# Peptides against a protein of PDB entry 4AID, part 17

Target 1, 242 residues: chain A of PDB entry 4AID
Amino acid sequence: FDIKRKTIEWGGKTLVLETGRIARQADGAVLATMGETVVLATAVFAKSQKPGQDFFPLTVNYQEKTFAAGKIPGGFFKREGRPSEKETLVSRLIDRPIRPLFVKGFKNEVQVVVTVLQHDLENDPDILGMVAASAALCLSGAPFMGPIGAARVGWVDGAYVLNPTLDEMKESKMDLVVAGTADAVMMVESEIQELSEEIVLGGVNFAHQQMQAVIDAIIDLAEHAAKEPFAFEPEDTDAIKA

## One batch from the design tools (peptide; aimed at target 1 M145)

Design b2_p13_5_s4 (made by RFdiffusion4, then SolubleMPNN; from b2_p13_5, 6 letters changed)
Fold by OpenDDE base, seed 2:
Structure b2_p13_5_s4 (fold): chain B 242 residues (1-242), chain A 13 residues (1-13)
Amino acid sequence: as target 1 above (242 residues)
Amino acid sequence: MKVESIDVLEELK
């Protein structure tokens, strides 16, 4: 089996996006690495709509598994079957920017699963999980109008910092998570300590600029490894109103 | 198992 790998330098760290090694039963699967943090994203979609499906059934599940608990802070006390607060939050951070990018009228079930396999205690797997989920969807053949990029921006010593380490984040006056396409910001989530609106808006722009290299890397991976697009024709909803 | 770096494949085009 052929493994495709894209490698870029991103914020002074090596980002690796790999497909074809694991989870080959998924529609899309990406192993993403930054530092020694490793995540697996999988995308699976149904090839038909369920009878009577009235909404888009997207499920996103970010999980930090117990086998990685020896490398993940707080991993030792996971109650089986309930997401942690972090897992719930990160699942929403991934869901929010990707949900509006599916072709209108697509109501087939879509499941995105992001699994943290390793954590280096420096690089947070949330941003890496967002990137990996985007890449897995782009490889899947689902009618997804991605990729999205994602970035965390800190404000340390009067400067923007791309994807600060967990230790640098303790000194940061900003925790700004941004996700977007090449052309648009899709999601902003922020915790801010006494910063001007100008600095915050500058942080959003900085994030959007810095994520372009990741978007380009996902496109390049997709050009070499994407499945054929799923043949989806939206039902002409204008014909039902006549 | 073959691992192909996309970056290397682009340099060969």
Scores: peptide ipSAE 0.089, ipTM 0.701, DockQ to the pose 0.018
OpenDDE base, seeds 1, 3, 4, 5: peptide ipSAE 0.084, 0.049, 0.081, 0.044; ipTM 0.689, 0.670, 0.683, 0.633

Design b2_p13_6 (made by RFdiffusion4)
Pose (drawn by RFdiffusion4):
Structure b2_p13_6 (pose): chain A 242 residues (1-242), chain P 13 residues (1-13)
Amino acid sequence: as target 1 above (242 residues)
Amino acid sequence: LTHIEKDFPPPDV
């Protein structure tokens, strides 16, 4: 039972989100394509709370398969091993904006894994990885507040540029990744060539405007394909506090 | 070069 939101031509690039064919045993699994870069994002959460668990345990593992680019690993063992700098960075990039959007009071294990299956030498899978992770989370039924969007905004020839490619990045004076909900920007990360607070802040806002088409697309797929929501009421400590 | 890393609070519910 296969389902896509393949629409979203997004910033001139085709973004497809598919579910129900791959990884049916995960709570949420989405194969996401943008251009010709492909990642599978899976989301599983435990349906129970571990005794005495006192914080929300969430793990995000982003991993690149070298076959995503037609190469065998250069390491002595010719297999992927410990995460690289890029994999751990991208893992925190997904974890940061998601961790706060789980319902306060929820402490079940949650694991989201995003695997890069194909890289098109143009579209960085890191942003795509964020979007696919968000899509799988919505579909899983876990207490995860609305979808997250994300984008990279560059600054080329005096204008904002959405999801610039790797060659466009050579000419950009700004590298800003923003992830947010429909209401709010949740995270920023950037490297900037001494641009003003105004332009930087402008890029953040441009990104938040430009990522709405993605949130819409996730909401659309969730309408057609999400699992039943996991019931979770937080404790009404409201009366005791007052 | 300058670098910015910042998190924002979640929206009210």

Design b2_p13_6_s1 (made by RFdiffusion4, then SolubleMPNN; from b2_p13_6, 7 letters changed)
Fold by OpenDDE base, seed 1:
Structure b2_p13_6_s1 (fold): chain B 242 residues (1-242), chain A 13 residues (1-13)
Amino acid sequence: as target 1 above (242 residues)
Amino acid sequence: MRKISQEFPPPKV
């Protein structure tokens, strides 16, 4: 198997992005690992637009499948059922920053699936899932103007903490999730306990700075492993106004 | 607890 891997040190942890081992039937597929948390992101896109398609049909599904639950106390095997509140929220966290980055006029179906394969109970798979989804899209050949990076920022003992553990988050006065491109912040989602706007803005800047290493790692992986770009020419919508 | 949810579309190039 031609396995391509990028490894970086990120927030004092090893981030691994791997392609070519699993889900080869997808347009893009990335296995991402941080600590003992492991996610699989897959991107699949239709090679044609459906007749009468008037909107961009992007679907993002984040799933915490019970294979990770072998270590989670009280995890009854919930059958194939309604997404949890967490799965719904994380699916939106992934959707929000990626949706605007598709080439205007692209209306082919795109499906992003992020599956949590393993959870270490320290590293939250949501940030890892955002990174993996970005990487899978960049590998796919879809007309996606990524990558995005993502980071969680905590505020513990008067300092910013990159991707705090679940235990560090108990002491954190901030849960700040940021996603962005190399050049811009695309999305902010935060819960804050009595912090100044200066600390919050500093947290956004810290997140955007810290995600650059992830963006660069996705670019390096894509340079080696991306499929040929899908030939997409947007219909000149300006010609219809004449 | 304050919640902030924001989106910043990329600048139209």
Scores: peptide ipSAE 0.385, ipTM 0.879, DockQ to the pose 0.805
OpenDDE base, seeds 2, 3, 4, 5: peptide ipSAE 0.374, 0.384, 0.383, 0.377; ipTM 0.879, 0.882, 0.878, 0.878

Design b2_p13_6_s2 (made by RFdiffusion4, then SolubleMPNN; from b2_p13_6, 7 letters changed)
Fold by OpenDDE base, seed 4:
Structure b2_p13_6_s2 (fold): chain B 242 residues (1-242), chain A 13 residues (1-13)
Amino acid sequence: as target 1 above (242 residues)
Amino acid sequence: MDFIRQEFPPPEV
């Protein structure tokens, strides 16, 4: 086993990104841990485009496995088959910031799967899933212009809180999820309780600043563990507009 | 309770 691991302190918690132990058949695979919450992200991409493929076939699937359900809020054995509302929403939350970062004209099938393996009831797997998906894509060799970072920001007792616990979130006036590259915010999603636009914009800036350490951690992991980039040259479609 | 969703795709290079 050639196991590569990056560990950082992030928002007063240890974030661990690990590759090389599990899901080695994927193009990229990352085991991410924060507290006792553990997710596995896998990225797989087709090495050719399907004939007549006219759109980019990216699929993102976030799933909470039944064996972790004894530690997942809502405690019901998910019937195998249909994503829950949470799984559907988190799958979209991961999809939105990554989809625009694929090289234009890349139409090979890409599948990202994020699996919650463990939940500590403090750290939500969604942010960890976004980070893990970004890392798995950066390791895969797919033509992905990442990494992205992600952060949740709360507003508790008149201060920004990075990745508040599920208990701290009960006191938070803001649930702000931000995803971005090193250089730019790509996505904002927020639920706000009677806060000024200034506080929200400050939260976006805080999130983008705080995610830099995660972006740097993904880059460092990729330098040591990424596959060779997939040789992709987009067909020059500019020759058809003359 | 206000819900905000914004997406900022990278500029077309």
Scores: peptide ipSAE 0.256, ipTM 0.827, DockQ to the pose 0.741
OpenDDE base, seeds 1, 2, 3, 5: peptide ipSAE 0.244, 0.228, 0.227, 0.230; ipTM 0.824, 0.816, 0.815, 0.814

Design b2_p13_6_s3 (made by RFdiffusion4, then SolubleMPNN; from b2_p13_6, 7 letters changed)
Fold by OpenDDE base, seed 4:
Structure b2_p13_6_s3 (fold): chain B 242 residues (1-242), chain A 13 residues (1-13)
Amino acid sequence: as target 1 above (242 residues)
Amino acid sequence: MKFIRQEFPPPEV
């Protein structure tokens, strides 16, 4: 196995991004670990567009598998079939920031699958899933203008906390999820309890600063393990407006 | 409790 691994310290936790051990049949595959939470992201894309494809067919599926359910909050054996509300929400949370970063005119089918393999009950796999999905896309050769970083920000005891534990989040007045590129914030989603707009904006800036280390880690992993970029030239649509 | 959602698509290149 040609295993490539990047390890960084991130918010006082070890983040590990690994490729080359599992899911090698995917275009990109990343095993991401933070604490004892482990996710597998896979990216697969079609090498041609379907005839008559008029929209970009991106599908993002976040899944918490039943074998991990012994350590998933809520403890219920998920019936195989319909995504839970959590899985649907996290799938959208991953989809939203990545969708705009595909090259305009790319209409080949793209499937991103994030699978929770282990949960430590401290580190939520959603942020880790966003990071892993970004990394898997950057490794895939798909025309994706990533990487994206992501961060959760809490407000605990009058300070910003990067990726608070599930226990620290009980004391947090903010659940702020931010995703962005190196240069720009792409998405903000927040639940806030009686906080000023200034604190929330400061949280967005804090998140964007803290995600740079993750973006750099994805770039470093991609330099060592990315596939050759898929040769995609968008059909010149400017010829139809003349 | 307030919910905020914002999306900032990249500038059209």
Scores: peptide ipSAE 0.257, ipTM 0.825, DockQ to the pose 0.749
OpenDDE base, seeds 1, 2, 3, 5: peptide ipSAE 0.253, 0.232, 0.232, 0.223; ipTM 0.826, 0.817, 0.817, 0.809

Design b2_p13_6_s4 (made by RFdiffusion4, then SolubleMPNN; from b2_p13_6, 7 letters changed)
Fold by OpenDDE base, seed 3:
Structure b2_p13_6_s4 (fold): chain B 242 residues (1-242), chain A 13 residues (1-13)
Amino acid sequence: as target 1 above (242 residues)
Amino acid sequence: MDYIEQEFPPPET
């Protein structure tokens, strides 16, 4: 197996991005680990557009498998087939920042699947899922103008905390999720308790700064393991306006 | 509890 791995220290935790071991049938596949939380992201895209396709058919599916449920709080057998509220929300968190980064006019079907394989009860798989999905897309050869990074920021004891644990989040006055490219913030989602706009904006900037190491790690992995770019030339729609 | 949801388009290159 040609296994490529990138390892970085990120917020006092080891982040590992691995490709080439599992899901080799996907266009891109990344096993991401932070602490003992493990996710598999896969990206698959159609090599042709469906006749009459008028919108970009991106589907993002985040799922927490029942085998990880021995550690997931609330360990009732999630019946296969209906996403939980959490799985729906996290699927949207992944979708929102990646959707705008596809080359304009690309309307081939794209499916991103993020599967939680293990949960450590400290590190939430959502941020790790965003990172893994970004990496899987960058490896796939799809016309994706990523990578994105992502970070969660807490406000604990009057300081920013990068990717707070589930226990630290109980004491946090902020749950701020940020996603962005190297150059720009793409998405902000936040729940805030009585904090100034200055603290929130500072949190966004902190997140964007801290995600650069992840973006760089995805780029380094892609340089060593990405497939050849899919030959996609957008139809010059400007030629129809002349 | 204030909720903020924002999306920013990619910068036009």
Scores: peptide ipSAE 0.170, ipTM 0.807, DockQ to the pose 0.833
OpenDDE base, seeds 1, 2, 4, 5: peptide ipSAE 0.189, 0.153, 0.148, 0.037; ipTM 0.816, 0.798, 0.788, 0.676; seed 1 fails the geometry check

Design b2_p13_7 (made by RFdiffusion4)
Pose (drawn by RFdiffusion4):
Structure b2_p13_7 (pose): chain A 242 residues (1-242), chain P 13 residues (1-13)
Amino acid sequence: as target 1 above (242 residues)
Amino acid sequence: PESLTEEEILEEV
């Protein structure tokens, strides 16, 4: 039972989100394509709370398979091993904006894994990885508040540029990743060539405008394919507090 | 969810 939201031509690039063919045993699994870069994002959460668990345990693993680029690893063991700098950075990049959007009071294990299956030498999978992770979370049925969008905004020839490619990045004076909900920007990360607060803040806002098409697309797939929501009521400590 | 303020964004930049 296969389903896509393949629409979203997004910033001139084709973004496809598919579910129901791959990884059917995960709570949420989405194969996401943008251009010709492909990642599988899976989301699983435990249906129970561990005794005495006192914080929300969430793990995000982002991993690149070198076959995503047609190469065998250079390491002595010719297999991927410990995460690189890029994999741990991208893992925090997904975790940061998601961790706060789980319902306050929820403490079940949650694991989201995003695996890079194909890289097209143009579209960085890092942003795509964020979007696919968000899509799988919505589909899983876990207490995860609305979808997250994300984008990279560059600054080329005095204009904002959405999801610039790797070659476009050579000419950009700004590298800003923003992830947000429909209402709010949830995270920023950037490297900037001494641009003003105004322009920087402009790029953040441009990104939040430009990522709405993605949130819409996730909501659309969730309407057709999400699992039953996991019931979770927080404790009404409201009367005790007053 | 509440959006980041200009001050918070600039601190993270």

Design b2_p13_7_s1 (made by RFdiffusion4, then SolubleMPNN; from b2_p13_7, 7 letters changed)
Fold by OpenDDE base, seed 2:
Structure b2_p13_7_s1 (fold): chain B 242 residues (1-242), chain A 13 residues (1-13)
Amino acid sequence: as target 1 above (242 residues)
Amino acid sequence: AKSLSDEEILALI
């Protein structure tokens, strides 16, 4: 099996991005690990547009599977079939930054599935899921103008903390989730307690700086493991509005 | 906690 792996040190933790072992039937598939938290991201896209498709049919599905539930905080036996509130929120966190990065006019069905395989109770799978989804899309050959990176920023003892643990987050005055490209912030979700706008903006900048190492790691993985880009030429829809 | 929207933060950057 041609297994490609990228490993980086990120926020004092080892981030591993692996492809070529699992989910080979997907267009892109990445196994991402941080600490003992493990996610599988898969990207699948249709090679043609459905007749009459008028919107971009992107579906993002973040799932915390029942076999991981023994290591997920609040993981009572989830009834099979309905996303939890957390799964719904994290699916949106992944969707928000990636959706704008698809080539305009691309209306082929895209499905991103992020599955939590293991949780360590320290590293939240949301950030790891965002990173893994980005990597899976970059490997897929889909017309996705990524990668995105993602980071969580805390504010603990008057300092920024990259990807605070669930325990460090209890002492944090900020829960700031940022996603972006190399050049731009694409999404911010923030919960803030009695902090100045300067500290918050500094947190966004800190997140965007810290995610560059992840972006670079995805690029390096993609250079060695990406599929050939899907030949997609957007129809010049600007010519039809004249 | 105050939640800031993407628009509120992107308007400040």
Scores: peptide ipSAE 0.024, ipTM 0.616, DockQ to the pose 0.100
OpenDDE base, seeds 1, 3, 4, 5: peptide ipSAE 0.021, 0.022, 0.020, 0.017; ipTM 0.674, 0.680, 0.647, 0.521

Design b2_p13_7_s2 (made by RFdiffusion4, then SolubleMPNN; from b2_p13_7, 7 letters changed)
Fold by OpenDDE base, seed 2:
Structure b2_p13_7_s2 (fold): chain B 242 residues (1-242), chain A 13 residues (1-13)
Amino acid sequence: as target 1 above (242 residues)
Amino acid sequence: AKSLSKEEILQLI
């Protein structure tokens, strides 16, 4: 099995991105670990467009499977059921930054599935899921102009904290989730308590700076493990230059 | 990475 792994220290935690062990039937698959939180991201894309497809059919599905040994906060035993509120929100957090990075005119079906495999009750799987989804897309050969990085920023004791633990977040005056490319922020989601705009803006910049190490880690993984790019030529070449 | 401008950030919040 051709297993590729990238490991970085990120915010005082070990981030591991692994491919080639699990979900080989996907176009891209990444097992991502931070602390003892583990997610599997898979990317699958159709090799043709459906007749009459007028929009880009991207589906992102984040799933927190309740494991019998770990109480994921909010994860009661739901049978085959509608996504939780959290799963719906995190699916959107992943969707928002990746959707605009697909090549214009690409209307083949794309499915991104992020499955939480383990939760340590310290590291939220959402950021890890965003990173893993980005990595899985970069490995897939889909016409995706990633990677994205992601970061959560807290404000604790008058300082920015990268990816605060769930316990540190109780003391944080900010829950700022940022996703972006190397060059641009693509998404901000923020919950703030009595903070200045300057601190929030500084938090976005801090997040964008801190996610570069993750972007670089995804690039390094992709250089060693990406599939050949899918031969996609959009009918309208003018839409690619904008 | 270049620091994002205030204007670029405010368009995303």
Scores: peptide ipSAE 0.040, ipTM 0.736, DockQ to the pose 0.327
OpenDDE base, seeds 1, 3, 4, 5: peptide ipSAE 0.028, 0.029, 0.027, 0.034; ipTM 0.702, 0.709, 0.691, 0.728

Design b2_p13_7_s3 (made by RFdiffusion4, then SolubleMPNN; from b2_p13_7, 6 letters changed)
Fold by OpenDDE base, seed 1:
Structure b2_p13_7_s3 (fold): chain B 242 residues (1-242), chain A 13 residues (1-13)
Amino acid sequence: as target 1 above (242 residues)
Amino acid sequence: AKSLTKEEILKLI
């Protein structure tokens, strides 16, 4: 197998992005690791638009249930069933920043699947899943104008903490999830306890600065492992109004 | 990265 790997130090942890070993049938596939938390992101897109398709059919599915039973708290073998509240939330956290970055007029079906393979009980797989989904899309050849980076920011003992552990989050006055490109923030989601607007705004800036190393790591991986770009030309809709 | 303005961030929250 032609395995490509990028490794960086990120927030005092080793982030590994790997492609070419698993899910080779997908358009893009990335195995991402931080600590002992492991996720697989896959991106698949249709090579044609369905007749009469009027919207962009992007689906994002984040799932924890299937492979990490016994390493994820509450991972009872519940039958193939409705997503958990967390799985629904994280699927939305991935969807929100990536959806605007597809080329306007692209209406081919796109499916992003993020599967938690292992959880270490310290590193939350949600941020890792966002990063892995971004990387899988950049490898796929889909007309995606990423990468995005993502970061969680905590506020512990009067300081910002990048990607706090689940134990550090118990003492954090902030749960701030940020996603963005190299140039722009695309999404903010925040839970805040008695903090000033200045601290929150500083947290978004801190997140955007810290995610640049991840964006650069995805670009480096894509330069070595991306598929050829899918040839997509949007129909000139301006020619129908003359 | 360039620091974002307050107004840029408040549009995203």
Scores: peptide ipSAE 0.040, ipTM 0.740, DockQ to the pose 0.299
OpenDDE base, seeds 2, 3, 4, 5: peptide ipSAE 0.025, 0.027, 0.027, 0.031; ipTM 0.658, 0.680, 0.683, 0.693

Design b2_p13_7_s4 (made by RFdiffusion4, then SolubleMPNN; from b2_p13_7, 6 letters changed)
Fold by OpenDDE base, seed 3:
Structure b2_p13_7_s4 (fold): chain B 242 residues (1-242), chain A 13 residues (1-13)
Amino acid sequence: as target 1 above (242 residues)
Amino acid sequence: PKSLSDEEILALI
């Protein structure tokens, strides 16, 4: 197996991005680990457009599967097949920043699947899932203008905290999720308690700064492990205006 | 892609 791995220190935790061991039938596949939380992201895209496809058919599916009986908070027997509210929300958090980064006019089916394989009860798999999905897309050869990074920012004891643990989040006055490219903040989601606009904007800037190391790690992984770019020529929609 | 402005961020919060 040609296994490629990138390891970085990120917010005082080890982030590992790995490809080439599992899900090799996908266009891109990344095993991401932070602490003892482990996610698998897979990206698959169709090599042709369906006849009459009018919109970009991107689907994102985040799944916290019950493989670890006893290591998922709230892990009562999830009935197979319907996403939880959390899984639905996290699927949207992944979808929102990646959707606008596909090349305009690309209408081939794209499926991103993020599966939680292990949860440590400290590191939320949502941020890790966003990072893994970004990496899997960058490896896939799909016409994706990523990577994105992502970060959660807390406000604990009058300071910003990068990717607070589930226990630190209980004391946090902010749950701020940011996603972006190297150059752009693309998405912000927040739950905030009695904080100034200055602190919130400072949190977004802090997140965007801290995600650069993740973006760089995805780029380095992609340089060594990406598939050849899919030959996609957008139909010259400007040639009809001449 | 265009980055969200501070005004656009504050409108989402």
Scores: peptide ipSAE 0.354, ipTM 0.908, DockQ to the pose 0.870
OpenDDE base, seeds 1, 2, 4, 5: peptide ipSAE 0.347, 0.352, 0.336, 0.333; ipTM 0.906, 0.907, 0.902, 0.902

Design b2_p13_8 (made by RFdiffusion4)
Pose (drawn by RFdiffusion4):
Structure b2_p13_8 (pose): chain A 242 residues (1-242), chain P 13 residues (1-13)
Amino acid sequence: as target 1 above (242 residues)
Amino acid sequence: SIESIDVTEELEE
C-alpha cells in the first residue's frame, strides 16, 4: 500500500516522499528523494515507559553508506565503522530541533535512523535527511508536535538562495541551516563571511518562508498514511502548582 | 503557539 507526495517541486528540485513499500515494521518509514539523493528515515518508539526513567530518551542516528556514491570504503576493513565527523554533526542537526517538540511529560524510547542510500553529487542529503526524519516522525503516531521543515540558505550575488547545491556553495558567502515548525524557527547553524545581522536574520526568515512547502507536503502525506496517534495525556499538575 | 528562538542571541553565542 504505497503512497507518495511527490509533488512539491521545491526550489526547482523535485522532492518525493514515499511510504508503505520500505520498512513497514517501523512506526514511521519514509524514503525521501530530492533530485537523485535518496535517504530512508525510520522512526520507532517504545509503547511503554521504562521504570524510573526520568528524562526523555531519544536517539538519532544519521549514517552514510559509501555505496550511496559508488565507492567501497578506504578503511582496512572495507566496511563502514565508527561515525565520521559529518555523521555525528548531521545527527545533532536532526536531534536539536526535534527533541523539544515531543510532548512535555513523554519519556518513551524514541529512535530515528536516517540512512543515505544514494548521493547525487549535487543535493546534500543533510537537509533531505532532516525532512525525511520529520516525515517519519509524523507518520509514526508518536506525540511529536507538527512537522518540522528545514532548508539551507546561501548568499550568492547579493541574493538569498534556497538549498544551494555543492557547486553553488563554492560561490556563496553564507551557509545557514534552519529548521522550524509552521509557527517557529527552531534551530539555526551557519558559517558566514562577515555579513550583517540584517542579512543573516533575513536568510533565517527566508528559510522559514521557503520551508512551508515542505511542512505542507509532510502534513499531506500524514493525512493519507499516518498511523493511529499514540494516546498520551500529561499529568494535570496545574491545581497542585497554584 | 510555538514561538521562535531568539536568533540574535543564538548568533551571538

Design b2_p13_8_s1 (made by RFdiffusion4, then SolubleMPNN; from b2_p13_8, 7 letters changed)
Fold by OpenDDE base, seed 2:
Structure b2_p13_8_s1 (fold): chain B 242 residues (1-242), chain A 13 residues (1-13)
Amino acid sequence: as target 1 above (242 residues)
Amino acid sequence: MIKSIDVAAVLRA
């Protein structure tokens, strides 16, 4: 097996991005680890458009599987079948920043699946899932203009904290999730407790700066492990509106 | 309650 791995220190934690060991049937597959939280992201895309496809059929599915449920906070035996509220929210957090980055006119089916394999009760798998999904897409050969990075920012004791632990988040006056490219912020979601706009904006900037190391790590992994880009030429739809 | 921030407003500030 040709296993490629990128390891970085990120917010005082080791982030590992690995490909080539598991899920080799996917177009892209990344095993991402931060602390003892482990996620598998897979990206699969159709090599043709379905007849009559009028929208971009991107599906993002974040899953916290039952075998990890013993380590997931609130881990009642999830009945198989329906996404939890958390899984629905995180699926949306992943979807929002990646959806705009697909080449315009690409309408082949794309499926991104992020599976939580392990949870350490310190590192939330949502940010890790965003990073892993980005990496899996970059490896897939899909016409995806990523990578995205992602970061959570807390505000604890008058300072920004990158990817606060679940315990640090209890003391945080901010839960700020940011996703972006190297050049742009693509998504911001926040819960804020009585903070100035200046602190919040500073948190977005802090997140965007801190995610660059992750973006660079995904690029480095992709340089060594990406599949050949799928030959997709967008039809010049601007010529039909003249 | 997660509030969506208008990214375009944040980038213009």
Scores: peptide ipSAE 0.017, ipTM 0.589, DockQ to the pose 0.088
OpenDDE base, seeds 1, 3, 4, 5: peptide ipSAE 0.011, 0.010, 0.009, 0.015; ipTM 0.593, 0.545, 0.527, 0.578

